# Ledger of designs, part 169: peptides against a protein of PDB entry 2AUS

Target 1, 323 residues: chain A of PDB entry 2AUS
Amino acid sequence: ADIKREVIVKDDKAETNPKWGFPPDKRPIELHIQYGVINLDKPPGPTSHEVVAWIKRILNLEKAGHGGTLDPKVSGVLPVALERATRVVQALLPAGKEYVALMHLHGDVPEDKIRAVMKEFEGEIIQRPPLRSAVKRRLRTRKVYYIEILEIDGRDVLFRVGVEAGTYIRSLIHHIGLALGVGAHMAELRRTRSGPFKEDETLVTLHDLVDYYHFWKEDGIEEYIRKAIQPMEKAVEHLPKIWIKDSAVAAVAHGANLTVPGIVKLNAGIKKGDLVAIMTLKDELVALGKAMMSTQEMIERSKGIAVDVEKVFMPRDWYPKLW

## One batch from the design tools (peptide; made by RFdiffusion4, then SolubleMPNN)

Design b2_p21_7_s1
Fold by OpenDDE base, seed 4:
Structure b2_p21_7_s1 (fold): chain B 323 residues (1-323), chain A 21 residues (1-21)
Amino acid sequence: as target 1 above (323 residues)
Amino acid sequence: SLIDEFRARAERLRAELEALL
């Protein structure tokens, strides 16, 4: 997720009108909430859906959605997209995840053997989704990007793990336990990252949200609730981006597909079929869409559909119609 | 230990939730 994608400039003379749009840092508080994502510290116990329902109640919202289910017993990073931003969660579902897990071994194993075997689980693993998963129970490959052992205390092993979306840490721990020859189970699990959302100063509890909403509504202090809500653009930081001309923004905001002449700059390494974020020159999210061309084709071609627009976020009136 | 801190963090979040319900 932290790989800075190269930016290729196609039109170096393209300027943006400062009077048009609402950059993420210039949204009035009500508009900021309408286009917001909370980096929630989900408590253990409730479902991700119950927590989303509570956020809607706390913040008096009509709509919200989460950036990928955490099991009831799992705590930590749950991105919750608000109101007009609700569908930005589709960008977070395929994003890499990080967890801290406590594994309990069912027998004594030398620490050197624990370390050696856990390192062998870095890379491609074969998993079958559990029965409770909405995913078809077919064998599938998943990537374990890294395993970092944090502490070993007898039969308790605390570790950090970076994984491809839809990797089951419970299943990973079960397979590690089998490879160690003693068996193991997952004692505790916390998600520490979901794409661009991590454990940082933006992580807030349900308690924080209650207090911060109260300070805004009763005391007129918007600072806390403003900081507790991230702009929806945060939820697409990990996606390849295409930046468009001011003259193309209103058309895309009306649901028109992005054509090649509208492109000012773009990330390298876009493939046909990739999910991409269409951005203004002020880094405002206009839409999500499917790339119909590679980066190279978008550079070389003078015309054609570059992006099939799947979901518009930007209001139609933020930029003038110039067609 | 980091293990104890990790467990304690989960229990704090659980207790904070119980105080809100």
Scores: peptide ipSAE 0.616, ipTM 0.956, DockQ to the pose 0.838
Fold by OpenDDE base, seed 1:
Structure b2_p21_7_s1 (fold): chain B 323 residues (1-323), chain A 21 residues (1-21)
Amino acid sequence: as target 1 above (323 residues)
Amino acid sequence: SLIDEFRARAERLRAELEALL
């Protein structure tokens, strides 16, 4: 579920200059691409890295990065951050994931037993990462948020599953098969969600990107490529936000930490240590950082470092230096 | 069936990729 975060206003009189910055909806096409994220429908077969390399070739880009690895055989939602937005993928790594999986059972099991046992896998599970994972192969807990059975056809079970980042669906299916007593394997897997990116009208194929780039470069039609690329701000929609004064934007864009006097409004429920998005009053992403205070501390305090700025995205010249 | 549609979607994406290579 998209957790709607409450917005607490600290300065209700704060205004923004319309001449400063570039709101996500008002970026020229070249600037939109420089600060873009593609919601790619990754085909099964290639690695996530190969697909990123193809996108760079298709769109004539210097840099790109993906919002969390899909295995070669796995299809579906792969956020690909472009150029200046490449580092925004850091916001997507800890985000929840959804998959649709086809599980094949190695024996006959009554449907009622399948449904009952799969429901028991909602909650905390113990997993060991696969050998191919860059993650240390230590036992760890992962949360399964929900399992929704879509169809059962004999030994084939199609299901939707919402999981904590870095949950291995192949391992989940193996454990379900053991609990059913017959064994099971993962026949097919698709990612249907990665944080704010899901299966919707923004989902595009590699073929779509080839065509849309051609329409722009050869026919002068930018509409398709513009719609195929989401603003980088989309990649932080799931994060708690802090909105800052125009006078604080340039300092943060220079890599200065956000201090409490710069805050105009913020989301409720920020904890010390949370990853937060620092936004302008025009909903432009300035930076990602680590909260050094809770929401409550940011409200009550008049001074101090609110956010340790880790990654700046906004150019230094979009807002004037007011110091 | 939803299972058949799910398999067919994966195969379409494979075929589209093969046509680009």
Scores: peptide ipSAE 0.619, ipTM 0.956, DockQ to the pose 0.836
Fold by OpenDDE base, seed 3:
Structure b2_p21_7_s1 (fold): chain B 323 residues (1-323), chain A 21 residues (1-21)
Amino acid sequence: as target 1 above (323 residues)
Amino acid sequence: SLIDEFRARAERLRAELEALL
């Protein structure tokens, strides 16, 4: 998520009409909610689906979806995409995750040995998905990007861990316990990051949402609910982007594939088959799609399908039809 | 300790939820 992608300009003369669209910072509150994502602090106890159902009730919404399941007992960062933004959660499924975990050891182990063994679990690990996972129970490799020990108190080990999507922290802790020779279990788990969503000033509780919705509806104060909801564009910050000319926006918003002549600028390092975000020159999310070309092919070619458009987000009327 | 704070944070979120239900 934190890798700044180089931006390659293909058309340096492309301008955007300031009267077209609704940039993320200029949406009226109702429209902001329709295209919003909440960085929810999920409480321990409920399922991610129960929490989404509560948000829908609290905010009087027809539709919402979450950016990747947290187990009932797991707290922390749960992105919840609202209404028209609901499908943007698909961009968050492949995103890296960070957790803080409390591991309890089943025997006494010298601190130096704990530190040494946990460091060996940085890099590639082999995991089997748990029985409760909808994922086939085949052995698979996953990356552990980093392990940071925060505190050791006897048999309790608090640590931060950055992982590839679909790494099971419970399984990691089990294997660490085996490597230590005493066994271990996961006592507590919190997700502290899901792609671009992290523990920051945008993190809100269910209680906050109740209060902020009340302040808006009863007192006419929109500031709190506005800050509690991020624009859907936040949910695609970690994806490679393609920015398109104003004359291509309406066609893509109608579900047409993006052709090479529509591209104004794009990120470096796009490969064929990558999930990409199609953006306006005002950084509005038009659609998600599959890259049909590399970045280099999109630069060198004068024609062809650059992106197979899979999910449109932008309304069809924000930009005029110019075809 | 950081461990105590970590546990206490989970309990606060649980208590807040119970007050909403």
Scores: peptide ipSAE 0.619, ipTM 0.956, DockQ to the pose 0.825
Fold by OpenDDE base, seed 2:
Order: structure tokens, then sequence, then C-alpha cells
Structure b2_p21_7_s1 (fold): chain B 323 residues (1-323), chain A 21 residues (1-21)
């Protein structure tokens, strides 16, 4: 998520009308909620679905969805997309994850051996999904990007782990325990990152949301609830972006595919088949789509379909029809 | 210890949830 993608400019003279659209920082509170994502600190105990149902009740919402299931016993970062932003969660499903895990060993193991064996689990691992997962129980590879041991206290091992989406930390701990020869289980697990969402000042509890909604509805104070909700554009920060002309925005908002002449600037390294975010020059999310060209093809070609538009987010009336 | 702080954080979130139910 932290890789700064290079930005290639195709049209350095392209301007945007300040009267059109609603930039993420300038949305009225009701519109901000309609296009919002909460960085929720999910408590341990409830399912991710129960927590989403509670958020809908607390904030009086018709729709919401989460950016990737946390097991009931798992706490921490759960992105919850609201109302018209609900479908933005599809951008978060393939995103990398970070966890802090407490592993309990079933026997005594020297610290040097713990450190050596855990380092061998960095890289490609073979996993079988749990019985209760929505994923078919076929053997599959997953990447472990890093393992950082935070503390060792006898049989308790606290560690940070960065992983590919759909890596099962419980299964990783089980395999580490087998490799150590004593066995192990997951005592506690917290997700500390889900793509662009991390433990920072934007992380809020269910209690915070109750209080902040009350302050808005009863006291007329919108500041707290405004800060507790991130713009939906946060949920696409980790995607490659294509920025388009004002004249192309309304067509894409109506579900038209993006053509090459509509592109003002784009990220380097887009491949055919990549999920991309189509943005205005004010960094508003118009749509998600599938790249039909590479970055290089989008630079070199004068015409053709650049992006197959799959999910529109922007309302059709924020920008005028200029075609 | 970091382990004790990590467990204590999980218990605080459980207690906060129980107070809302």
Amino acid sequence: as target 1 above (323 residues)
Amino acid sequence: SLIDEFRARAERLRAELEALL
C-alpha cells in the first residue's frame, strides 16, 4: 500500500471547473456519510456481519459492507463502507493485511530456535482454507511478506506479520508449532492493517460512533462524526489511478467505458486486466474498472477503450454532460 | 510487557462492547 506510484502526465494544460463535483474534503455531512468508510476497531466476540449490522443501526443507514472478514475472536482494523460507497470494499478484498498475533507454544523451546524457525516462514507458504471459510478447501500458496518478533516470554510469542490477502494466521501458527516440534495455537489476534487502513487517528470504536452520532443529532455538532468517517477515496489509495478530463466524467458516471482521449494523467505500471480507480482532477472517485490497456499503451495510443467500467460511484449529475 | 498490554487491549474492547449491549 505504501508504494508511491509514479504519475505520468498526458495533458499538462487540463483544468477543472471548481463548481463541479464534491471533492472528498468539501462534502456536506450527509453526502460525506453517503460516500463514507469507517476505519472500525472491531471488538473481539462478534462476527464482522453483526458489527456491520450494529453500525447500520447506530448511524441509521440502509446499506453497509466490510472490507474483508475478521473472525469473531479477532479484533482491530475493519473498514466498513457506507451507503453509496458500500461496493468500494471490492478494492480492499485483494489488499495486503498486517496482524499482531500472540502464539502459545505447547512446550519449551529455546529463543534462538523460535527466531530461526519463524524466519523460515517468510516467503511462499502452502495453506488449506479452514472448514468455515467462504473459499473452497483447495491447497493454495500465499505470501508472508515479513515476520517481526516483538516479545518472547517463555511459551508466549508476540509477533507482527505482513501477509497476502486470504492468508490464515491460525494455520500459519499451527505450522510454526509443528516445525518447532512442540505444537502451538493462536491465543489472540489483532488486524493492524487492511490495505490503506491502519492503526492511526482515524481508528474508531463502536462506542465512539454512538457518542459521535448523538453529538450530531441531539447537539448539532457534526465535527466528531465527520472525522470518524473517511471519504470512500481512502479505500482506493492502494490502487493504480487514472485521472480524467471534466468532459469525460459525466459519461463514465453514466457507465460509459473510459476512452484514451479522456485521460489527463495516470499511474505507471498499469497492466491489462488490473483493477484501476478512475478519478477526477479533484481526486473524486468516479468508478472502478478493468484496465484494457497497459500504461504504455494508454500513453502511445490516441484512441480506444482504456478502462472497462465495472462499478460507478459518482452520481450522474455532479458533472455536466459535455458530449 | 508488550504481551500483557496486548491482552489488556483486547479485554478493554470486550468490556466496551458489553457496556453498549
Scores: peptide ipSAE 0.620, ipTM 0.956, DockQ to the pose 0.850

Design b2_p21_7_s3
Fold by OpenDDE base, seed 5:
Structure b2_p21_7_s3 (fold): chain B 323 residues (1-323), chain A 21 residues (1-21)
Amino acid sequence: as target 1 above (323 residues)
Amino acid sequence: SLIDEFRARSERLRAELEALL
């Protein structure tokens, strides 16, 4: 999420009609919920699916989906996409994750050795997925972006870890314990980040959601439930973006591929095959798709398919058909 | 300690859930 991507302007004369669409900050509360994502503080105990089912009951929703499974015993950041936004979770599945973990060592190890060995686990590691994962149990590389030791108390080691999606912290702790020569296990785990979603003022509990929904339905106070739900556009902040002309929006909303003439501006560093967010000039999410060109090709070419549109989010009527 | 605070946070979230169910 923290990668500031350069924005390259292809059409500096493109304007947007303020009467078209519903910018993330201008959605009526019902529409905001329909295109919302909750940054849920998942409690330890329930499965991620049980928590999603509770949110659907609390908020009277037909559909919801989560931005990457947390094991029952794991707490913290679980993005839950609502209703029309449900499919935006596909942008969060490949996103980097951060955790805080408590590792318990099975023997005494000098603190200097703990620090030295844990530093060696930054970078590429080889993991085998656990038996309970939906992923084929093949050896695979994963990136550990950083390890930050927060506290060492005898055999207890609290640390922050940034990892590539699908890195198993339990397996990492097991390998650290082996490298220390004493063995170790994961005593506790909390996810503190999932792509753009982190521990911040947007993090809410299930209890908060019950209260905030009650304040809206019984007292007519929408402020709390409005703040508890992020616009779906939050869930794509970490993706490279392509901003399109108003005249291209309705076509893409109907499932047409984005062609090069529709591009107003785009992020640098898009590669062919990348997942990209197609945005309006009002920063509304139109669709997710696969880049069929690099950023450079999208600049240099006058025609062709820039993005293969995979998932449309925007309703077909928010922008007029101009074709 | 940060370890005690970390454990206490998880216990609060569990207790809040148990009170809601």
Scores: peptide ipSAE 0.618, ipTM 0.955, DockQ to the pose 0.911
Fold by OpenDDE base, seed 2:
Structure b2_p21_7_s3 (fold): chain B 323 residues (1-323), chain A 21 residues (1-21)
Amino acid sequence: as target 1 above (323 residues)
Amino acid sequence: SLIDEFRARSERLRAELEALL
């Protein structure tokens, strides 16, 4: 998520009308909620679905969805997209994850051997999904980006791990235990990152959401609930972006594909088939789509379909029809 | 220890949830 993508400018004279749209920082509170994502600290115990149902009840919402299931006993970062933003969770499913895990060993192992063996699990690993997963139980590879041992206390090993989406930490710990020769199990697990969402000042509890909603509805204080909800644009920070002309926004908001003449600037390194975010010049999310061209093709070509638009988020009336 | 702090954080989140329900 922290890879700064280069921005290539195609039209350095493109201006935006300040009267059109609603930039993420300028949405009225009701509109901010309609296009919001909560960085929830999921408690251990409930399912991710039960927690989403509680958020809908607390905030009086019709729709919400989560940015990737946490098991009942797993705590930490659960992005919950609200109302009209609900479908933005599609951008978070393929995103990298970080966890802090407590592994319990079933025998005594020297610390030097623990450190050596855990380092061998950085890189590509072979996993079989658990029986209760929505994923077919086929053998698959997954990337472990890094393992950082935080503390070793006898048979207890606390570690941080960065992984590819859909890596099972329980299975990783089981295989580490087998490699150590004594066996191991996952005592506790917390997710500390899901793509652009991490443990920071935006992380809120269910209790915080109850209090902040009451402060708004009973006392008229919007500040707390406004800070507790991130704009939906946060959920696409890790995607490659294409910024479009004001004249192209309404067409894309109506479900038209993005054509090359509509592009003002774009990230480097877009490949054909990549999921991309289509943005206004005010950094508003218009739509998600599939790149039909590379960045290089979008620079060199004067015409053609640049993005196949899959999911529109922006209302059709925020920008005028200029076609 | 970091292990004790890690466990204590999870127990706080359980207690907060139980007080809400």
Scores: peptide ipSAE 0.617, ipTM 0.955, DockQ to the pose 0.921
Fold by OpenDDE base, seed 1:
Structure b2_p21_7_s3 (fold): chain B 323 residues (1-323), chain A 21 residues (1-21)
Amino acid sequence: as target 1 above (323 residues)
Amino acid sequence: SLIDEFRARSERLRAELEALL
């Protein structure tokens, strides 16, 4: 579930100049693409890197990056951040994931036993990363948030699973098969969610992107390509946010750390060390950074560094320098 | 069945990709 974060207002009189910046809904198409993220339906077969290279060719882009690797055989939700938004994918790496998986059992098991055993895999599990992963092959815990059985047909089990980032569904299925006593393997896997990106009306194929780019370039119709690309702000919806004064925006856009006097409003529950999104009062992403204070400390203190700014997205000229 | 629909979706995405290559 998207945890609705409470918003605490520090300065209820703070106004924003409508002439400054470019709100996500008011970006010209070229600027929208420069700060865009595609919710791609990755086909099975290609690597996530090959698919990103195809998108760059289709849309005539210099840079793009993906919001978390899908294996070649895995389909579904692959966020692809474009151009100036490319680095926003770092916000999606720690985000929860959902999958639909088809598990094939190597023997006959009563349905009631399948359901009972699969429910026991909700919670903390111990995993060893696969050899092919860039992650060190150390045993580690991962959270399984939920398992929902969708259909059981003899030895085939279709299920939805919500997991912590870097949980290996293939390893989960192997352990379920061992617990059932017959063994199992992953027949098929689809990712249905990566943080704020899910299977919805924003999900597009590579074919859709070819057609939509053609309609824009040859027919002058920008509507389809505009809808196929989400604003980069979508990629940070799951993060805790801090909204800043117009007078603080240009400094943060130049890479200055956010100080407490610049804060207008913020989400509850920020902890020191959390990844946070710094936003304008028009919900434009300025930067990502590390919280140096809790929400409570940011409320109580009059001064100090609130956020260590790690990645700036906003251009330096969208807001005036007021220093 | 949901299993058949799930498999069929993956095959459609493969076929669409092959038509683009």
Scores: peptide ipSAE 0.615, ipTM 0.955, DockQ to the pose 0.900
Fold by OpenDDE base, seed 4:
Structure b2_p21_7_s3 (fold): chain B 323 residues (1-323), chain A 21 residues (1-21)
Amino acid sequence: as target 1 above (323 residues)
Amino acid sequence: SLIDEFRARSERLRAELEALL
């Protein structure tokens, strides 16, 4: 997720009117909540859906959605997109994940062998989704980006693992146990990252949300609830971006496809079919869409549909209609 | 140990949830 994408400027003279829109840092608290994402520390026990229902109750919300299911027993980073931002979770589903896992071995294995075998599981692995997954039970490859052993205590192995979306850590631990010859199971699992959301100062508990909402509603103190909610733009930080002219914003906010003349700057390495974020010059999320051109085609062409707009987020009135 | 701290963190989150229920 931390890959800084190169930014290619197509129109270096494009300016933005400071009176138009609501940049992420300039939203009134009610509007900030309407376009918010909580970096929730999901407790072990409840389902991700139960936790989303709790957040809706705590914050008096009509709608919310989560950025990728955590099993009931799994704790940690669960992005919860609020109200108008609810559909931004689609950007987080394909994002890389990090976990800390406690593996318990079913026999004694020398630490040198544990370390050697676990290192062999970095890279491409073959997995079959479990019976209870929404995914078709076909064999599939998944990337393990890294494995970092944190502690070994006899048969207990604590490790950090970075993985491609939809990698099953339980299955990984099972295969590691088989490779060690003794077998293993997943004792505990915590998600420490989901794309741009990680364990940092933005991570909040359900208890924090109860208190922070109370401080806002009863005491008039908005600071805590404001900090507890990230702008929806956070949820697209890992996507390739296309920044558009002020004159194109209202059209895209009305559901028009982005055409090449509307592009001011864009990330390098966009391929046809990629999910992209359409941004204003003030880094406001206008829409998510499917790239219909590569970055190179968007540079070289003077006209055509650059992005098929799939989901609009920005209100229609934040920017004037200039067409 | 990091293992004990890891387990303790999970138990704290469970206890905090139980206090809200």
Scores: peptide ipSAE 0.616, ipTM 0.955, DockQ to the pose 0.896

